# Peptides against a protein of PDB entry 3OAK: the designs that were tried, part 87

Target 1, 145 residues: chain A of PDB entry 3OAK
Amino acid sequence: DDLEQYLDEKILRLKDEMNIAAQLDIDTLNKRIETGDTSLIAMQKVKLLPKVVSVLSKANLADTILDNNLLQSVRIWLEPLPDGSLPSFEIQKSLFAALNDLPVKTEHLKESGLGRVVIFYTKSKRVEAQLARLAEKLIAEWTRP

## One batch from the design tools (peptide; made by RFdiffusion4, then SolubleMPNN)

Design b1_p22_4_s3 (from b1_p22_4, 11 letters changed)
Fold by OpenDDE base, seed 1:
Structure b1_p22_4_s3 (fold): chain B 145 residues (1-145), chain A 22 residues (1-22)
Amino acid sequence: as target 1 above (145 residues)
Amino acid sequence: MTEEELEEGEEYAEKLLEIEEA
């Protein structure tokens, strides 16, 4: 129906915006490494985060989010950056909170690759303890028989 | 996630850990 189509287009646009933001931040940090210019700061994901959080928090968007593989973009946002750093704590906290409330199924994990990145967050020493525990909780839930 | 998927995921996570520690 018309509403479903509208929501589908909304999520697809956000997915594209998230992917672009991630790539721009990667490009910024690669240039920072190459030039040594410490004034180069990757902020595209942080700028877009409020919009991402707004969408991920809406129950009526859950099916559209999952059906359009927005979780792939979430996975991309969580991966380590070229300088070996992780995304900002705020990004991590917000995304994990959102994941905790989504009805994620096996098929969504397969198409997004999200599971393997969340496993990383259970092991990384740079991750805050509270988020590591949440990552462990998610993995346990996603491996239920 | 199946046991096989978990194992594959752990292998991938180890690669990311190597990147993080580099």
Scores: peptide ipSAE 0.574, ipTM 0.935, DockQ to the pose 0.800
Fold by OpenDDE base, seed 2:
Structure b1_p22_4_s3 (fold): chain B 145 residues (1-145), chain A 22 residues (1-22)
Amino acid sequence: as target 1 above (145 residues)
Amino acid sequence: MTEEELEEGEEYAEKLLEIEEA
């Protein structure tokens, strides 16, 4: 219906915005590495984070989020950056909090590749202990029959 | 996640760890 179409378009636009933000940050950091210009700062994901959090926190959008594979963009945002760093702590914390409340199913994990990145967060030395524990919790939940 | 998916995920995670530690 009209509402479903509206919500789909909303989520798809956000998905696109997230992907663009991630790529722009990657490009910025690659240029920083290539040129040595330390004034280049990756800020696009951070700027978009409030909007992402707002959407992910809405229970009425859960189905739309999952059906449109927004988790793929979440996965992209969580991956290591060209300089070997991770996304900001706030990005990590916000996304993991959102994941903890979403009814993620096996099919969504397959479509997004999110599971393997969350496994990474159970192992990384740069991840805060509280988030590593949450990552462990999510993996345990997602592996239950 | 199936056992196979977990195994694949572990392998991918190791690749990411290599990137992080490089």
Scores: peptide ipSAE 0.569, ipTM 0.934, DockQ to the pose 0.806
Fold by OpenDDE base, seed 5:
Structure b1_p22_4_s3 (fold): chain B 145 residues (1-145), chain A 22 residues (1-22)
Amino acid sequence: as target 1 above (145 residues)
Amino acid sequence: MTEEELEEGEEYAEKLLEIEEA
């Protein structure tokens, strides 16, 4: 199916772009730590966020998103950075909103490692209360029989 | 997620918390 192939390629490209953005931000912050140059700002994920949100918000892409393990890249984007900080509030809010609307199954959680990171968001003191509550909601839903 | 997966996830989350709070 031409459409299926197109959608797979689209999601895989986005997955790659997300991974690159995450790594570039990590590299930037590591360099900031090494050099003390506080002018170094990690902006790659923020720049790509609108595209990520656009894709994740499309219901017709849900199966393609899940089948291609895009959630692994979502997990990566949510992890703490080398300086101990979290991704921007907007990134967190956007990704959790998207997760709330995806039909995530156990197999997707296993292959992405997303579950354990969302558990982290239920416990972190740096996470906004509204997002911590959403994280708790997701964990509760994902643990249902 | 199974109970075992939740336990493993919590252990991993604790590691991340240590990183965040270090």
Scores: peptide ipSAE 0.576, ipTM 0.935, DockQ to the pose 0.824
Fold by OpenDDE base, seed 3:
Structure b1_p22_4_s3 (fold): chain B 145 residues (1-145), chain A 22 residues (1-22)
Amino acid sequence: as target 1 above (145 residues)
Amino acid sequence: MTEEELEEGEEYAEKLLEIEEA
């Protein structure tokens, strides 16, 4: 219906915004590496984070979020950056908190590729212990028979 | 996640770790 279509479009717009933010940050860091200009700071994801958190925290949007594969954009946001760094601690913490509350199913993991990135977070030396433990919890939940 | 997906995920994670360590 009209409301469902509106919500789908809203989530798809957010998904697009997230993807653009991620690419802009990648471009910024690539340029930083190329030029050595340390004044170049990747801030696009951080700027958009409050909006992302607001959407992900709404239980009534869970189906819309999952059906539109927003988790693919979440996965993209969690991946390491060109300089080898990870997204900010706040981004990690916020996204993992949101993931912990979403009814993620096998099909959503397959279409988003999120599982493999969360596995990465169980192994990375740069991940805070609290988030590594949460990553392990999620993997355990998602792999239960 | 299936066992196959876990294995593929582990391989992908290792690639990401290589990027992180570079």
Scores: peptide ipSAE 0.565, ipTM 0.933, DockQ to the pose 0.794

Design b1_p22_4_s4 (from b1_p22_4, 14 letters changed)
Fold by OpenDDE base, seed 3:
Formats: structure tokens, sequence, C-alpha cells
Structure b1_p22_4_s4 (fold): chain B 145 residues (1-145), chain A 22 residues (1-22)
């Protein structure tokens, strides 16, 4: 199926872009720490966020998203940065909203490692209460049959 | 998430918390 192949390639490209954005932000912050140059700002994920949200919001792409393990990149985006900070609130909010609407199954959690990062969000003191509650909701849903 | 995965996840989360606290 040409369409299926096209969609797979589209998602895989996005996945690659997400991974690159995450790494660039990590590199930026590491350099900031090393040099003390406060003008270095990690913005690659923020720049790509609209595209990510657009894709994640499309119900017709859910299967393609899950089958290609895009959730692994979502997990990466949610992880703490080298300086101990979290991704921007907007990134957190957008991704958690998207996760809440995806038909995430056990196999997807195993492939992506997303569950363990969401558990982190139930514990972090830097996470907004509303997102902590959503994280708890997701864990509960993913844990129960 | 299985019970095993929850335990592993909690361990991982603790590691992330340590990073966050630095």
Amino acid sequence: as target 1 above (145 residues)
Amino acid sequence: LTEEELKEGEKYAEKLLEIEEK
C-alpha cells in the first residue's frame, strides 16, 4: 500500500527530526554549562513542537504513530535536560494532552519506555499539579486491564 | 504496565529525580 508506506515514512522522518531536536537542545545546554554562555538557549524542540502536535492530534495517524514507536521520541522529549530542568511547560502540556487521546497499549509502552518517564512526572516537584494529575491518570489507565 | 514494569519504572524515575535535583 503506497499510502501506508508514505505515512510510515512521514512518521519516521518526524521521529528522526524529534530525536535530532532533542539532541541539539542537550548539546546546547551542555555547552551552556561548560562555557557559562547564558545566551545559549535550547529551542529546537520548541520550534518543532507545532509539527509534533499536528501529527499527534490526527486520529487517522494513531496506528502509524504507535507502530513506528514515535512514543520513544515523545519519551525522550519529556526527559529532564542536562541542567536538571524539564522541557517547557508547553511541551509538557501538549505531549500529555496528546498521550491522553492516543490508544496506547502495553506493547507500545514496552517499546518506548514511556511509562517510566510518566512515572517520573507523578513524582517530580517541578511538574505543575495539573500535569502530575494527568500523569497519574495515565499510569492508572496503563496499569489496569 | 505490569507490576515488574512499574517497579523498573520507579527505579528509573528515581534516577531522573536525582538528575533533576542537581
Scores: peptide ipSAE 0.563, ipTM 0.935, DockQ to the pose 0.800
Fold by OpenDDE base, seed 4:
Structure b1_p22_4_s4 (fold): chain B 145 residues (1-145), chain A 22 residues (1-22)
Amino acid sequence: as target 1 above (145 residues)
Amino acid sequence: LTEEELKEGEKYAEKLLEIEEK
């Protein structure tokens, strides 16, 4: 119906924006590495984060989010950057909080690859303890029969 | 996540950890 279509388009647009933001940040950091220009700062994800959080927090969008594999973009946002760093703490915290409230199913994990990245967050030495614990919680929930 | 997926996920995570460690 009209609402469903509208929501799909909304999520797909966001997904695209997220992917672009991630790539731009990657490009920025790669250039920083290549040129040594420390003035190059990756800010695209941070800039878009409020919109992402807003969408992910909407209960009425949960199905649309999951059905359109927005979690793939979430996964991408959580992955280590070219310089080996992680996304900002705020990004991590916001996304994990959102994940904790989503009814993520096995099929969503498979199509997004989110699980493997969250596993990474259970092991990374750069991840804050609170987020590592949340990552562990999520993995436990997602592995429950 | 299945046991296999967990295993594969851990392998992937190890790769990411290597990246993180530079």
Scores: peptide ipSAE 0.569, ipTM 0.936, DockQ to the pose 0.816
Fold by OpenDDE base, seed 5:
Structure b1_p22_4_s4 (fold): chain B 145 residues (1-145), chain A 22 residues (1-22)
Amino acid sequence: as target 1 above (145 residues)
Amino acid sequence: LTEEELKEGEKYAEKLLEIEEK
């Protein structure tokens, strides 16, 4: 119906915006490394984060979020950056909190590749202990015989 | 995640760790 179509389009637009923000930050940091221009700051994901959190926190959007593979964009946002750094602590904390409340199933993990990135967060020495523990919790919940 | 997917995920995670260590 009209509502279903509206919700799908809303999530797909956000997914596109997230992908663009991630790529712009990557491009900024690559240029910073190449030129040595320390005035280049990657802030596109940070600017978009409030909108992402707002959408991910809505229970009535859970099915639409999962069905449109928004978790692929979440995975991309969590990956290490070209300079070897991780996304900001606030991005990490917000996304892991959202993941903890979503009814993520096996099919969503396969189509997004999210599981392998969360495993990374159980191992990285730069990840805060509280988020490493949450990553471990999620992996345990997503694991099946 | 199956046991096999966990193993594959760990291998991929190691690649990301290498990027982080660069």
Scores: peptide ipSAE 0.564, ipTM 0.935, DockQ to the pose 0.770
Fold by OpenDDE base, seed 2:
Structure b1_p22_4_s4 (fold): chain B 145 residues (1-145), chain A 22 residues (1-22)
Amino acid sequence: as target 1 above (145 residues)
Amino acid sequence: LTEEELKEGEKYAEKLLEIEEK
């Protein structure tokens, strides 16, 4: 199936781009901490966010997204940064909105590690209340009876 | 998420909270 292969490659490329963006932001902040240069700003994820949102919002890509473990990259994007800060509110809001619409199953949670990070968002005092509530909703939905 | 995974997730979340609070 040529179309399926095309979609797989598209998602895998995005996954790679997301991982690179995350690492670049980490590197930037580590250097900022090391040098004290406050002019260093981590912006790679923010720059890529529109593309990520565009892909995650497409229902016809849900299976491809889940099958290629793009949720692992989503997890990485949601993790705290070296300086202890969280990703921008816009990143958080966009990703949680996308997660709320995806048919996430247990197998996807296991291979991505997303569940444990979402649990973190139910506990963090730096997370906006609306997102904390959404995180709680997701955990409840993902929890086996 | 199984009960065990929830438990492990809680532990992992605590580690992340420590990072956040450093």
Scores: peptide ipSAE 0.563, ipTM 0.935, DockQ to the pose 0.819

Design b1_p22_5_s1
Fold by OpenDDE base, seed 4:
Structure b1_p22_5_s1 (fold): chain B 145 residues (1-145), chain A 22 residues (1-22)
Amino acid sequence: as target 1 above (145 residues)
Amino acid sequence: MRELPPYEPIKPLTVEELESLL
């Protein structure tokens, strides 16, 4: 119906925006590494984060989010950056919190690759303890029998 | 829709290992 179509389009647009933001940040950081220009700051994801969190927090969008594999873009946002660093603390925290409220199933984890990335956060010594615990909670929930 | 490959492979678990846990 019209509403479902509208919601699909909304999520797909956000998915595209997220992917673009991620790529732009990657490009920025790669250029920073290449040129040594420390004035280059990757901020596209941070700028878009409030919108992402807002959408992820909407219960009425859960099915649309999952059906359109928005979690793939969430996974992308959580991946290590070109300089080997991780996304900002705020990005990690916000996404982990938002993910906790989604009815994520194994099929969604598989098609998005999100499960593997979140497991990384449970094991990495570069991840702050608080965030590692959030990641662990997610994994525990997703692996419930 | 634009899709990005992972910058680096995530090492902790293989897909098979992950699937065994999920």
Scores: peptide ipSAE 0.026, ipTM 0.594, DockQ to the pose 0.023
Fold by OpenDDE base, seed 5:
Structure b1_p22_5_s1 (fold): chain B 145 residues (1-145), chain A 22 residues (1-22)
Amino acid sequence: as target 1 above (145 residues)
Amino acid sequence: MRELPPYEPIKPLTVEELESLL
């Protein structure tokens, strides 16, 4: 199926782009730590965020997203950064909102590691209340009998 | 379809490491 192949490639390309963005931000922050140059700002994920949100919001891509483990890249984007900080508010909010509309199953949570990271957001006192609530909502939905 | 490798290996944080940030 040409369409199926096209969609797979689309998601895999995005997955790669997301991973690259994450690594570039990590490199930036590591350099910031090493040099003390506080002018170094990690912006690659934020720059790519609109594209990520656009893809995650498309219902017709849900199966492709889940089948290709794009949630692994979502997990990576949600993990704490080398300086101990969390991803930007906008990244957290956008990803949590997008995840709410995906038919995520237990197997997807396990293979991506997303479940454990979202649980972190429900427990962390560094997370803003509204985002913690979104994380809690996700966990509640994912743990429904 | 074959999954593309990441640009560089990203080591995910362990649950213990995440919990240390709570």
Scores: peptide ipSAE 0.030, ipTM 0.549, DockQ to the pose 0.022
Fold by OpenDDE base, seed 3:
Structure b1_p22_5_s1 (fold): chain B 145 residues (1-145), chain A 22 residues (1-22)
Amino acid sequence: as target 1 above (145 residues)
Amino acid sequence: MRELPPYEPIKPLTVEELESLL
């Protein structure tokens, strides 16, 4: 019980960190667009990515991850950016890889909105083929009868 | 940083449509 609560809080903290990182990057890119200052580079998600991947890769945290809807923050990280671009190759690749090992169920996809975003990656002509294939693999697993 | 792939708008799925697919 105490351990469970501790782990819940830990995941919720990460979730908050992820959301903050995403918003900071959005703010940076919005300012870049507004000012034309090309020195403004969105780096917060990339900086936090190793920690995110580390957490997502731990099998013993799967229940905590899914129960606390961390996938919502994963979805946020995969959404398009203000400049009309997608997240970096590394973010996409790392997250798609990590998602393959999670016991994701339909309910988790619905409450996080992750399914819709990953489907986008299978349909977009601008997504690199390698990443599109990873997205397709996920969708195939999630939509199996 | 490297150039990121452009976002290509697609027809969004409704919640109902998504639920039917998953």
Scores: peptide ipSAE 0.027, ipTM 0.587, DockQ to the pose 0.027
Fold by OpenDDE base, seed 1:
Structure b1_p22_5_s1 (fold): chain B 145 residues (1-145), chain A 22 residues (1-22)
Amino acid sequence: as target 1 above (145 residues)
Amino acid sequence: MRELPPYEPIKPLTVEELESLL
C-alpha cells in the first residue's frame, strides 16, 4: 500500500545516508593519516546519529527496518575505522540501546553481519565496560530459547 | 554536558581481529 511504499523509501534513503556518512568518515581519517593534519575530524556519523536513533526507536518502522536490512548499515557504523579506533562512545551506546528494542531474528543477524560485530564488542578489552555489557545483553536476547 | 569525541582511539586491531569482524 501507499504507506508501506513510503516507509520503504524512507528506510532505504536512511540506509544510503548512513553508508555515505560512514564512507566520508573513512575518507577523512585516511586523509588524516596520509597528511598528518590533526584538524581533520570524522564527524559525519555523529551528525546523522540523532536521525538514526529516531528511526530505530519507532515501533511502526521495525518491519521496514528489518526487511530492508538497515542493520547492515548499523554493522558498518560499528566497524573499526582506518586509524584502528572504534566509533564514538555515543554511537556505540545509542546503537546498542536502539537494537535492544528491535525484534531482531537470526535471519536479520545473518544477512547484516551484525552478530559477529556485536560479539566482538563483548570480547574486546579495548571497549568500555559499560558498552561491553550492553553488547552482552543483546547477545543474550538474540540467543535465548 | 559531556563532550564526546567523534571516535574512540584504541590500539590498532590485528589482521586477525579485523577479519573476525568482517
Scores: peptide ipSAE 0.029, ipTM 0.574, DockQ to the pose 0.029

Design b1_p22_5_s2
Fold by OpenDDE base, seed 2:
Structure b1_p22_5_s2 (fold): chain B 145 residues (1-145), chain A 22 residues (1-22)
Amino acid sequence: as target 1 above (145 residues)
Amino acid sequence: MRELPPYEPIEPLTVEELEKLL
């Protein structure tokens, strides 16, 4: 119906915005590496984060979020950056918190690649202990019978 | 929709390994 279509468009637009933000940050960091210009700072994801968190926290959007594979963009945001660093602490923390409230199923983990990246966060020695624990909590919930 | 290519994790995890856990 009209409402469902509206919600789909809303989520798909956010998905596009998230992907663009990720790419722009990658481009910025690649240029930083190539030129050595340390004044170049990747900020697009951080700027968009409040909107992402707001959408992910809406219970009425859960089905639309999952059906449109917004979790793929969440996965992209959690991936390591060109310089090998991880996304900001705030991005990690906010996304892990938001994911905890979504009814994520195995099929969503597979089609988004989110399962793999979250497991990475449970194992990586570069991840802050607090965030590793949040990742572990997600894995525990997703593997719960 | 614009998509970025998947990264190679520093600590690799196969699809099979993931499926064993989930």
Scores: peptide ipSAE 0.035, ipTM 0.634, DockQ to the pose 0.023
Fold by OpenDDE base, seed 1:
Structure b1_p22_5_s2 (fold): chain B 145 residues (1-145), chain A 22 residues (1-22)
Amino acid sequence: as target 1 above (145 residues)
Amino acid sequence: MRELPPYEPIEPLTVEELEKLL
């Protein structure tokens, strides 16, 4: 019980950090568009990515991850950026790989909105082929009987 | 940082439509 509470807090902190990182990158890119200052680079998600991947890869955190809707923050990280681009190749690849090992259920997809976003990646002609394949694999796994 | 090309709008699936798939 004490461990469970500790893990809940850990995941909720990460969820908050992810949301903050996403917002900071959005702010940076909006400012870049507004000012034309090409020296402004959105790096917050990339900086946090190793930590996110590490957490998502731990089997003992799976239930806590899913119960606290961390997948909502994963969805946010996969959404388009203000400049019209999609998140970095590394972010997509790492998240798709990590998601492949989680026991994601329909209820988690609904409460996070992750399902519809991943489907987008399977359909977009602007997504790198190898990443589209990873997204397709996820959809296939989630739609298994 | 390697970014993908600009976003391509695709009509998103509704929750109901997604439920039919999953």
Scores: peptide ipSAE 0.031, ipTM 0.604, DockQ to the pose 0.027
Fold by OpenDDE base, seed 5:
Structure b1_p22_5_s2 (fold): chain B 145 residues (1-145), chain A 22 residues (1-22)
Amino acid sequence: as target 1 above (145 residues)
Amino acid sequence: MRELPPYEPIEPLTVEELEKLL
């Protein structure tokens, strides 16, 4: 189907863009650590975030998002950075909000690794209380009878 | 490229364990 193919390509392009943004930020932070240059700021994920949120919020893309394992890139964006820090508050908040509206199944959690990462956010003392509660809500929804 | 620092929940829970709660 032409539409299905179009949507697959759309999501796969975004997946690549997300992975590139994550890698560029990692490279920036690694260079910051190596050089001590505090003027180096990782901003690629933040710049791409509006596009990510826009895609994740579209109901007609839910199946395509899940089928193409876009959640793996979401997981990557949520993982700790080379300096041990977490992604920006805005990234966490926006992604948790978007995930709440997706019909995520256990198979998607498994293939993406997202389940483990979100559990980390429910238990980490470094996570803001508001975001920890959003993570807890996700876990509750994913495990509800 | 340096590896990302490992992260662990205070009480580790795997995806497989999460699945058992469903």
Scores: peptide ipSAE 0.030, ipTM 0.580, DockQ to the pose 0.025
Fold by OpenDDE base, seed 4:
Structure b1_p22_5_s2 (fold): chain B 145 residues (1-145), chain A 22 residues (1-22)
Amino acid sequence: as target 1 above (145 residues)
Amino acid sequence: MRELPPYEPIEPLTVEELEKLL
């Protein structure tokens, strides 16, 4: 199926882009830590975020997103950074919102590790309450029998 | 230049702790 192939390629490209963005930001922050250069700002994920949100919001991409484990890259984007911080408020909020509309199943949570990370957000004392509530909502949806 | 939102510190959970929550 030409459409299926096209969609797979689209998602896989985005997955790669997301992973690269994450790594570049990690590299930036590691260098910031090593050098003390506070002018080094990680911005690759922020730059790519609108595209990520756009893709995640497309109903016709849901199966492709889930089948290609794009959620692994979403998980990576949500993981703590080298300095122990979490990604920006906007990244968290946007991703949590986008995830809410995906038909995520247990298998997707396991293969991506997203479930663990989102649970982390529900338990953290330093996560903004608004975001913790969004995370809780996701967990509630994903754990429905 | 567009202001970038700051990263937010968090107390991390260990993998073991996360596993117990699942």
Scores: peptide ipSAE 0.119, ipTM 0.625, DockQ to the pose 0.026

Design b1_p22_5_s3
Fold by OpenDDE base, seed 1:
Structure b1_p22_5_s3 (fold): chain B 145 residues (1-145), chain A 22 residues (1-22)
Amino acid sequence: as target 1 above (145 residues)
Amino acid sequence: ARELPPYEPIEPLTVEELEALL
């Protein structure tokens, strides 16, 4: 129906925006490495984060989020950057919190690759303990029989 | 501890593969 179509378009647009933001941050950091210009700061994901969190927190969008594989873009946002750094603390915290409230199923983990990235956060020595615990909570929930 | 390479696309995991990594 009209509402479903509207919601699909909304989520697909956000998915594109998230992917673009991720690529722009990659480009910024690559340029920073190449030029040594330390004034170059990757900020596109951070700028878009409030919108992402708002969408992920809406119960009426859950089906659309999962059906359109928005979690693939969430996975992309969580991956390490070219310089080896991780996304900001706020990005990690906000996304883990949002994921905790979504009815994620095994099929969504398979099509998004999100499971592997979250496992990384449970094992990495670079991740803050608080965030590692949130990641562990997600893994525990997703692996429940 | 397992570390991911910088921004290398990750292949989707099966449930069995996910559990094996834990």
Scores: peptide ipSAE 0.026, ipTM 0.549, DockQ to the pose 0.061
Fold by OpenDDE base, seed 5:
Structure b1_p22_5_s3 (fold): chain B 145 residues (1-145), chain A 22 residues (1-22)
Amino acid sequence: as target 1 above (145 residues)
Amino acid sequence: ARELPPYEPIEPLTVEELEALL
């Protein structure tokens, strides 16, 4: 129906926007590495974060989010950056919080690759303890029978 | 619904690559 189509398109547009933001930040950091210009700051994901959080927080969008594999873009946002750094604290915290409220199933984790990345956050020595705990909570929830 | 093509394909890090960053 019209609503279903509208919601699908909305999520797919956001998915595209997220991927673009991620790539732009990667480009910025690659340029930073090449030029040594430390004034270059990756900000595209942070700028888009409020919109992402808003969408992920809507219970009515859960099925659409999961069906369209928006979690793949969430995974991309969580992956390490070219300089070896991780996404900002706010991105990590916001995404982990949002993921906690989604009815994520094993199939979604597999098709998005999100499970592997979140496991990384449980093990990484570079991750803040608070965020590692959130990641651990997610893994525990996702592995429940 | 028809899925939009990605801006560019981004290959995810493998588990091994992630582990190497620990």
Scores: peptide ipSAE 0.025, ipTM 0.507, DockQ to the pose 0.021
Fold by OpenDDE base, seed 2:
Structure b1_p22_5_s3 (fold): chain B 145 residues (1-145), chain A 22 residues (1-22)
Amino acid sequence: as target 1 above (145 residues)
Amino acid sequence: ARELPPYEPIEPLTVEELEALL
């Protein structure tokens, strides 16, 4: 219906915005590596984060979020950056918190690649301990006992 | 709009199944 279509478009627009933000940050960091210009700072994801968190927290958007594979963009935001660093502490914390409250199914983990990335956070020595614990909590909930 | 309450994942994968995605 009209409402469903509106919500689909809303989520797809956000998905596009997230992907663009990720790519712009990647471009910035690639240029930083190439030129050595340490004044180049990747800020696009951080700027968009409040909007992402707001959307992910809405119960009435859950089905639309999952059906449109917004979790793929969440996965992209969590992946390591070109310089080998991880996304900001705030991005990690906010996304892990938001993910904890979504009715994620096996099919969503597979089609987004999110499961693989979150497992990475449980194993990486570069991840802050408290964030690794949040990742572990997600994996524990997503796996069979 | 109401905030999303905590949900438990549906149809969870085994640890082995998730690790196979790496």
Scores: peptide ipSAE 0.028, ipTM 0.525, DockQ to the pose 0.027; fails the geometry check
Fold by OpenDDE base, seed 4:
Structure b1_p22_5_s3 (fold): chain B 145 residues (1-145), chain A 22 residues (1-22)
Amino acid sequence: as target 1 above (145 residues)
Amino acid sequence: ARELPPYEPIEPLTVEELEALL
């Protein structure tokens, strides 16, 4: 119906925005590495984060979020950056929190790659303990029979 | 220079595989 189509388009637009933000940040950091210009700061994801969190928190969007594989973009946002660092603490925390309330199923984990990335966060020694615990909770929920 | 990963899933995990990684 009209509403469903509207919501699909909304989520797909956000997905695109997220992917663009991620790539722009990657480009910025790559340039930073190549040029040594420490004034180059990747901020596109952080700027978009409030919108992402807002959308992820809306119960009426859950099906649309999952059906359109927005979690793939969430996965992308959680991946390590070109310099080997992890996304900002705020991004990690906000996304893990938002993911906790989504009815994520195995199929969504498969098509997004989110499962592998979140498992990384449970095992990485570079991840803050509190975030690792959040990641663990997610994995536990997703693997719950 | 790192680029965005492919948008296609790469070796998706089953629940059992996820559990095995824990």
Scores: peptide ipSAE 0.024, ipTM 0.564, DockQ to the pose 0.024

